# Designs tried in a protein design run: peptides against a protein of PDB entry 4AID. Part 220

Target 1, 242 residues: chain A of PDB entry 4AID
Amino acid sequence: FDIKRKTIEWGGKTLVLETGRIARQADGAVLATMGETVVLATAVFAKSQKPGQDFFPLTVNYQEKTFAAGKIPGGFFKREGRPSEKETLVSRLIDRPIRPLFVKGFKNEVQVVVTVLQHDLENDPDILGMVAASAALCLSGAPFMGPIGAARVGWVDGAYVLNPTLDEMKESKMDLVVAGTADAVMMVESEIQELSEEIVLGGVNFAHQQMQAVIDAIIDLAEHAAKEPFAFEPEDTDAIKA

## One batch from the design tools (peptide; made by RFdiffusion4, then SolubleMPNN)

Design b2_p30_4_s2 (from b2_p30_4, 13 letters changed)
Fold by OpenDDE base, seed 3:
Structure b2_p30_4_s2 (fold): chain B 242 residues (1-242), chain A 30 residues (1-30)
Amino acid sequence: as target 1 above (242 residues)
Amino acid sequence: SVDEALAEVVARGQRIVEERAEELRELSKL
């Protein structure tokens, strides 16, 4: 197997991005590991547009599989067939920053699937899933203007904490999830307990600075492992404004 | 408000991506 791997130190933890071992039928597939939390992201896109397709058909599906449920808090009762509230929320967290980054006029079906394979009870698979989904899209050859990075920021003992553990989050006055490109913040989601605007905006800036190492890691992986770009000519949208 | 400031940060990011997408379209026409 032609296995390509990128490893970085990120927030005092080892982040590993791996491709070439699993899900080789996907356009892009990344196994991402942080601590002992492991996710598989796959990206698949149709090579043609459906007749009469008028919108961009992106589907993002985050899943915590039943075999990982013994290591996932609250995972014991995933009834087959409907996403949990958490899975629905995380699917949206992944969708929001990536959807605007597809080339305008691309209306081929795109499916991003993030599967939690293991949870360590310290590292939340949501941030790891966002990173893995970004990497899988960059490897796929889809007309995606990524990568994105993602980070969670806490506020513990009067300091920013990058990707706080589930235990550190209990003491945190902030749950700030940020996703963006190298140059742009694309999404912020926040739960905040009586913090100043300065601290919160400083948290966004801290997140965006800290995710650069992840963005660079995805780029390095893609330079070695990406498929040839899908030949797509964007529709000239300027012709409709005349 | 914090929510307004965060919305402005995201709105700025969206503009940067739109500008980049326009630049890429212009380069693809060359």
Scores: peptide ipSAE 0.514, ipTM 0.892, DockQ to the pose 0.489
Fold by OpenDDE base, seed 5:
Structure b2_p30_4_s2 (fold): chain B 242 residues (1-242), chain A 30 residues (1-30)
Amino acid sequence: as target 1 above (242 residues)
Amino acid sequence: SVDEALAEVVARGQRIVEERAEELRELSKL
């Protein structure tokens, strides 16, 4: 197997991004690990647009499957049919920052699937899933202007905490999820308890700074493992007006 | 409000990405 791996220390934890072992039939596939939490992200895109396609058909599916549920708090045996509330929310957290980063006019079907393979009960798979999805898209050859990074920021004992554990989050006055490119914040989701706007905005800046290492790690992985860019020329809408 | 400030941060980010996407389209025409 031609396995490419990037490893970084991130928020006092080891982040591993791996490609080439599993899901090789996808356009991009990344196995991401933080602590003992493990996710698989896959990106697949159609090589042609459907006739009459008027919108960009991006689908993002985050899944916490039953084999991980032995380590997922509140993981009842999910019947295979309907996404849980968490799965729906995390799918949106991944969708929101990546959707604007596709080249305008690209209307080929894109499917991103993030599957939680293991949960350590400390590291939430959502942030890891966002990172893995970004990496999988960058490897895919899709016309994606990523990578994005992502980070969770807590506020514990009067300080910012990068990617707090589930136990640290119980003491946190902030749950701030941020995603962005190297130069732009693309998404913020926040639950805040009695914090100033200054602390919250400082948390966004902290997240954006801390995610640069992840962005750089995805770039380094892509330099070694990305597929050739899909030959997509946006229809010159200006040529139809002449 | 915090929500308004956060919305402004995101709106700024989206503009940066749109501008970059326009620059890339112009470069692809050269």
Scores: peptide ipSAE 0.510, ipTM 0.889, DockQ to the pose 0.463
Fold by OpenDDE base, seed 1:
Structure b2_p30_4_s2 (fold): chain B 242 residues (1-242), chain A 30 residues (1-30)
Amino acid sequence: as target 1 above (242 residues)
Amino acid sequence: SVDEALAEVVARGQRIVEERAEELRELSKL
């Protein structure tokens, strides 16, 4: 197998991005690990547009499968067939920052699937899933203007904490999820307990700074393992304003 | 409000991406 791997230290944890071992039938596939939390992201895109397709058909599915359920809090009662509230939320967290980054006029079907394979009860697979989805898209050859990075920021004992553990989050006054490109914040989701605007905006800036190492790691992985870019010419939309 | 400030940060990010996408389209026409 031609396995490519990027490893970085990120927030005092080892982040590993790997491709070439699993899901080789996808356009892009990344196995991402942080601590002992493991996710598989796959990106697949149609090589043609459906007749009469008026909108960009992006589907993002985050899922925590039953084989990981023995290590996932509350996993014992996941009925097969409906996304949990968490799975629905995380699917949206992945969708929101990536959707605007597709080349305008691209209306081929795109499916991103993030599967939690292992959970360590310390590192939440949501952030890891966002990173893995970004990496899988960058490897796919789809007309995607990524990568994105992502980070969670806590506020514990009067300081920012990058990707707080589930135990650190109990003491955190902030749950701030940020995603963005190297140059732009694309998404913020926040739960805040009695914090100033200055602290929250500082948290966004902290997240955006800390995700640069992840963005660089995805770029390095893509340089070594990306497929050839899909030949896509955007329609000249300037002609429709006449 | 915090929500308004966060919305402004995201709106700025969206504009940056749109501008970059326009620049890339212009470069592809050259």
Scores: peptide ipSAE 0.512, ipTM 0.890, DockQ to the pose 0.465
Fold by OpenDDE base, seed 4:
Structure b2_p30_4_s2 (fold): chain B 242 residues (1-242), chain A 30 residues (1-30)
Amino acid sequence: as target 1 above (242 residues)
Amino acid sequence: SVDEALAEVVARGQRIVEERAEELRELSKL
């Protein structure tokens, strides 16, 4: 087994990105751990375009499995076979920043699946899922202009907090989820309690700065474990103007 | 508004990625 692992300290927590142990049948697969929260991200892409495919068929599915759901807040209300509201929301949080980063003209089917395997009740698996999905795509060989990083920012006692715990979040005046590349913020989602624009924009900048270590960790993992890039030539859009 | 300012930040980020993707395409044609 050729297991590659990257470990960093991130916001006072250990982030581990691992590949090569599980889901090796996927194009990319990453086991990500923060605290005792564990997610598996898999990326699979079709090696050909379907005839008549006119749009980019990206599907992102975040799922909290029933064995983990019994420990997850609100997991008891999950009906088997339908995404919860949280699963639907987090699937969108992952989709939004990655969708624009695929090479224009790539219309092969792409499936990203993030599965929560363990939840520690302190570290939310959503941020970890975003990071893991980014890493899995970078490992896959798909024409993806990643990585993205992600971070949650709280505002507690007049300071920014990177990836607040679920308990710290109860005291937070901000739930700010940011995702981006090294140089660009691609997505912001925010719930804010009476904070100034300056504090919120400062939170975005703080998130973007703090996610650089994660981006660098994904790059380092990809340098050692990525598959060869899929041979994809963008359709010459100039040929359709003739 | 905060929402407008956040939307502008994201819109700027998307433009940066688009510009970079165009530069990469131009470089691949050389």
Scores: peptide ipSAE 0.505, ipTM 0.888, DockQ to the pose 0.472

Design b2_p30_4_s3 (from b2_p30_4, 12 letters changed)
Fold by OpenDDE base, seed 4:
Structure b2_p30_4_s3 (fold): chain B 242 residues (1-242), chain A 30 residues (1-30)
Amino acid sequence: as target 1 above (242 residues)
Amino acid sequence: SVEEALERVVREGERIVEEREEELRELSLL
């Protein structure tokens, strides 16, 4: 097995991105670990467009499977076969920042699946899932203009906190999730308690600065483990304005 | 509002990505 691994220190925790051991049948596959939280992201894309495909068919599926349910907050009541509200929300959090980064005119099916394998009850799998999905896409050879990074920002005792634990979040006046490229913020989701616009915008900037190390880590992993880019030429859409 | 400010940040990000894609096409890298 050709296993590639990148390890960084991020927000006082070790982030590990690994490829080559699991899900080798996918176009891209990344095992991401932070603390004892572990996620597997897989990216698969069709090598041809379906006849009559008129939209970009991206599907993102975040899953906290029943084998992890005994460790996941609220997991005790997961009905088999339907996404929870959390799984639906996190699937959207992953979808939103990646969807605009596919090259215009690419209409091949893309499926991103993020599976929570382990949860430590401190590190939320959502941010880790966003990072892993980004990395899996960058490894896949799909025409994806990533990577994205992601970060959660809290506001605790009058300071920004990168990726607060679930316990620190109880004291936080902000739950700010940011995702973006090196140069661009692509998504913000926020729950705030009586904070100024200045503090919230400062939190976005803080998140974007802190995610650079993750973006760099994904780039480093891709340089060593990415597949050859899929040969895709966007149809010259300028020719139809005649 | 905070919401309107955050929407402006994301719209600026989308613009930056679109400009980058155009530049990459012009350079024949896409």
Scores: peptide ipSAE 0.565, ipTM 0.911, DockQ to the pose 0.529
Fold by OpenDDE base, seed 5:
Structure b2_p30_4_s3 (fold): chain B 242 residues (1-242), chain A 30 residues (1-30)
Amino acid sequence: as target 1 above (242 residues)
Amino acid sequence: SVEEALERVVREGERIVEEREEELRELSLL
């Protein structure tokens, strides 16, 4: 088993990105851990386009499965078949920043699946899932212009807090989720209580700065474990304008 | 508004990515 692992300290927590142990049949697969929260991201892409495919068929599925049922708050028996509201929202949080990063003209099916394997009740799997999905895509060989990083920013006692715990979030005046590349913010989602534009924009900048370490960690992992890039030649965009 | 400011940040990000893709294509890296 060629297991590659990157470990960083991030916001006072240990982030671990691991590949090569699980889901080897995927194009990319990353086991990500922060605290005792554990997610598995897999990326799979079709090696051909379907005839008549008009749009980029990206599907992102975030799943909080019952494997962690002893630790997930509200881990009711999710009946097979419909994502929860949370799973739907987090799937969108992952989709939004990654979708624009696929090379134009790539219309092969891409499936990203993020599965929560463990939850520590402190570290939300959403941010970890975003990071893991990014890493899995970077490992896959898909024409993805990532990585993205992601971060949650709180505002507690007049300061920014990186990836606040679920308990710290109860005191936070801000729930700001940011995702982006090294150079670009690709997504912001925010719930804010009576904060200035300056504080919120400062939170975006703080998040983007703090996610650089994650981006660098994904790059380092990819340098050692990525598959060869899929031979994709973008159709001449000039031919589509004609 | 905060919302409009955040939308501008994301739009700028999308622009940066588009420009990067164009540059990579021009360099025959894509």
Scores: peptide ipSAE 0.563, ipTM 0.912, DockQ to the pose 0.535
Fold by OpenDDE base, seed 3:
Structure b2_p30_4_s3 (fold): chain B 242 residues (1-242), chain A 30 residues (1-30)
Amino acid sequence: as target 1 above (242 residues)
Amino acid sequence: SVEEALERVVREGERIVEEREEELRELSLL
């Protein structure tokens, strides 16, 4: 097996991005690890458009499997077939920043699946899932203008904290999730307790700076492991205005 | 408001990505 791996130190934790061991039938597949939290992201896209397809059919599914539920709070009650509220929210957090990054006119079905394999109870798999999904898309050959990075920022004891633990988040006055490209912030989701605009915008900037190392790690992985780009010609949108 | 400031940050990001896509298309890289 040709296993390619990138390892970085990120927020005082080891981030590992691995490809080539699992889900080889996917267009892209990444096993991502931070601490002892482990996620598998897979990207699959159709090689043709459906007749009469008028919108971009992107589906993102974040899933926390019951075998990981021995560490995941509330995991014992996951009935097969309906996402939890958390799984629905995290699926949207992954969808929002990646959807605008597909080349206009691409209307082939795309499915991103993020599966939590292990949870350490310190590192939330949502941020790791966003990073893994980005990496899987960059490896897939889909017309995706990524990578994106992602980061959570807390405000604890008057300082920014990158990817606070679940325990540090209890003392945080901010839960700020940021995702973006190297040059652009594509998503902000925030829960804020009486903080100034300056502190919050400073948190966005802090997140965007801290995610550059992740973006660079995905690029380095893709340079070695990406599939050939899918041959897609965008429809000339100027021809419809004549 | 903080919300309006965050919306401006995201709108600026969307603009940057759209401009980049246009540039890549003009260069025949997409």
Scores: peptide ipSAE 0.570, ipTM 0.913, DockQ to the pose 0.534
Fold by OpenDDE base, seed 1:
Structure b2_p30_4_s3 (fold): chain B 242 residues (1-242), chain A 30 residues (1-30)
Amino acid sequence: as target 1 above (242 residues)
Amino acid sequence: SVEEALERVVREGERIVEEREEELRELSLL
């Protein structure tokens, strides 16, 4: 198999992005690893628009399979068939920053599936899932103006912490998830305990700076492993100004 | 508020992406 891999050091952890081993039938597929947390992202898009499709039909589905959840203390049997609250929230965290990055007028169905394969109980698979989804889309050939990076920022002992562990998060006054392109912040989600606007905005800037290495890693992977761009011409938006 | 400040950051990001898309179309790269 033609396996391509990018490895970087990120927040004192090794991030690995791999393609070509799993889900080769998808348009894009990335296995992402940080510590012993492992996610598989797949991107699939329709090669034609459905008749009468008026909106961009993007679906994002984040899933923690029972075999990965069985390592998580308190991972109660997720009833087969309905996403947990966490899976629903993380699916939205992935959707929000990627949705506006599709070229206007692209109305072909896009499905992103992120599957947690392993969880180490230190590294949350949500950030890793965001990174993997971004990478899978960049490999797919879909008209996606990514990559995005993502980062979680904590505030522990009066300092920013990049991708704090689940144990470090217990002491954190901030849970700040940021996603963006190289040049733009596309999504912020925050839970904050009595912090100033200055600290929070500084956390966004810190996240955006720290995700550049991830963005660069996705670009490098895509340069080597991306499919040819799907032939799509955006509809001329100038016709609406007349 | 902090929330309003964060919303402004995201709206600015959306604007930057829209401008980039317009530039890419003008350059015939999309």
Scores: peptide ipSAE 0.569, ipTM 0.913, DockQ to the pose 0.534

Design b2_p30_4_s4 (from b2_p30_4, 12 letters changed)
Fold by OpenDDE base, seed 2:
Structure b2_p30_4_s4 (fold): chain B 242 residues (1-242), chain A 30 residues (1-30)
Amino acid sequence: as target 1 above (242 residues)
Amino acid sequence: SIEEALKEVVEKGKEIVEENEEKLRELSLI
């Protein structure tokens, strides 16, 4: 097993990105750990387009396995095979920043699956899932113009806090989730309590600055473990305007 | 509004990505 691992200190926590141990049948697979929260992201893409495919068929599925869900605050034991509200929301949080980063004209089926394996009750799997999905896509060879980073920003005691714990979030006046590339903010989700525009925009900038270390970590992992790029020639988009 | 300012940040980000894709195409990297 050729296991590649990148470890960084991020917001006072150890972030580990690992590939080569699990899900080797996927195009990309990353086991990501922050504190004791653990997620597995897998990326799989079809090597051909379906006949008559007219849209980009990206599916993102964030899931909390029942054995991990017993450690998640508010984790309802849903016996039913439908995503929870949380799973649906987090799947969208992962989808939104990655979807626009696929090369135009790529219409092969892409499946991203993020599975929560462990939760420490401090580190939310959503941010870790976004990072892991980004890393798995960068390793896959899919025509993905990533990586993305992601960060949560709180506002506690008049300061920005990177990836606040669930306890720090109870005191936070801001829940700001940001995702982006090295040079672009691609997604913002925010719950704000009576804060100025200056503080909120400063929070976006803070998140984008802090996620650079994650982006660099994904790049370093990809340099050592990425598959060869899938040979894809984008259809000449100028020919469709005629 | 804060919501409008945040939308503008994301719109600018998408424009940057589109420009980056165009540059990659011009360089025959994609």
Scores: peptide ipSAE 0.527, ipTM 0.904, DockQ to the pose 0.532
Fold by OpenDDE base, seed 5:
Structure b2_p30_4_s4 (fold): chain B 242 residues (1-242), chain A 30 residues (1-30)
Amino acid sequence: as target 1 above (242 residues)
Amino acid sequence: SIEEALKEVVEKGKEIVEENEEKLRELSLI
């Protein structure tokens, strides 16, 4: 197998992005690992637009499957067939920052699937899933203006903490999830306990700075493993002003 | 409010992406 791998140290943890071993039938596929948490992201896109397609048909599905349930809190109660509240939330966290990064006029069906393969009970698969989805899209050849990075920021003992563990999060006054490109913050979600605007905005900036290493890692992976860009010509948006 | 400030950060991000797309189109890169 032609396996490409990028490894970085990120927030005191090893992040690994790997492609070429699994899900080769996808347009893009990335196995991402942080600690012992492992996710598989796949990106698939249609090579033609459906007749009468008027919106961009992006679907994002995050899944924490039952085979990982022995390590996932509450995983034993997952009924087959409906996403959990967490899976629904994380699917939205991935969707929100990537949706606006597709080239305008691209209306081919895009499917992003993130599957949690392993959970270490320290590193939440959500951030890793966001990173993996970004990487899978960058490898796919879809007209995606990524990569995005993502980070969680905590506030523990009067300091920012990058991707706090589940135990550190119990002591954190902030759960701040940020996603963005190199130049732009595209999404912020926050749960905050009695913190100033300065601390929160500083947390967004901290997240955006810390995710640059991830963005660079995805770019490096894409330079070595991306498919040829899909031949897509955006419809002349100027022709609709008649 | 913190919520308004966070919305402004994200809206500014979207504007940057739109400007970048326009530049890429002008350069015939997309």
Scores: peptide ipSAE 0.516, ipTM 0.901, DockQ to the pose 0.540
Fold by OpenDDE base, seed 1:
Structure b2_p30_4_s4 (fold): chain B 242 residues (1-242), chain A 30 residues (1-30)
Amino acid sequence: as target 1 above (242 residues)
Amino acid sequence: SIEEALKEVVEKGKEIVEENEEKLRELSLI
């Protein structure tokens, strides 16, 4: 087994990105760990476009399966067969920043699946799922102009907190989820309690700065473990500027 | 509003990505 691993310290926690052990049938597969929270991201893409495909068919599915639910708060009410509200929300949080990063004209089916394998009750799997999905896409050979990083920012005792624990979030006046490339913020989602625009925009900047270490870690993993780029010729978009 | 300011940050990000894609095509890297 050619197992490749990148480990960084991030927000006072160990982030581990691993590939090559599991889900080897996927185009990309990453096992990501932060604290004792563990997610598996897989990326699979079709090697041909469906006849008459007119849109980019990206599907993102985030799942907190019942086997992990013994440690997931509120896991007792997950009805088998429909995504929870949380799973639906996190699937969108992953989709939003990655969708614009596929090369224009690429209309092959892409499926990203993020599965929570373990939850530590401190680290929310959503940010870890975003990071893992980004890494899995970068490993896949799909025409993806990532990586993205992601970060959650809290506001506790008049300071920014990177990836606050679930307990720290109870005291936070901000739940700010940011995702972006090295040079661009691609997504913001925010719940804010009585904060100034300056603090919130400062939180976006703080998140974008803090995610650079994750972006660099994904790049380093991809340089060692990525598949050969899929041979794709982008559509000439120059014809629309007439 | 804060919501409008956050939308502007994201729209600027999308513009950067589009410009980066154009540059990559010009360089024949994609």
Scores: peptide ipSAE 0.528, ipTM 0.904, DockQ to the pose 0.546
Fold by OpenDDE base, seed 4:
Structure b2_p30_4_s4 (fold): chain B 242 residues (1-242), chain A 30 residues (1-30)
Amino acid sequence: as target 1 above (242 residues)
Amino acid sequence: SIEEALKEVVEKGKEIVEENEEKLRELSLI
């Protein structure tokens, strides 16, 4: 087994990105851990376009399976087969920043699956899932202009907090989720209580600065474990219609 | 509004990514 692992300290927690142990049949697969929260991201892409495919067929599926759901707040009653509201929302949070980063004209099916394997009740698997999905795509060989990083920012006692725990979030006046590349903010989602625009924009900047260490960690993992880039040349006809 | 300001940040981010893709094409890297 050729297991590659990157470990960083991030927001006072250890982030671990691992590949090569599980899901080796995927194009990319990353096991990500923060605290005792564990997610598996897999990326799979078709090696050909479907005849008559006119749009980019990206599917993102975040799932908190029943074995983990029994520990997740509000997960106790998840029936198999229908995504929860949370699973649907987090799937969109992952989709939004990655979708624009595929090379124009790439219309092969791409499937990203993020599975929560363990939840510690402190570290939300959503941010970890975003990071893991980014890493899995970077390892896959798909024409993806990542990585993205992601961060949650709280506002507690008049300061920014990187990736607040579920308990710290109860005292937070902000739930700000940011995702982006090294140089670009690609997604913001925010719930805010009586904060100034300056504080919120400062939170976006703080998130973007703090995610650089994650982006660098994904790059380092990819340098050691990425597949060869999939040979894709955009058809000249698709470049003229944008 | 805060929502408009956040939207502007994301739109600027998308513009940067588009410019980066164009640069990669110009360099024949994609």
Scores: peptide ipSAE 0.520, ipTM 0.902, DockQ to the pose 0.532

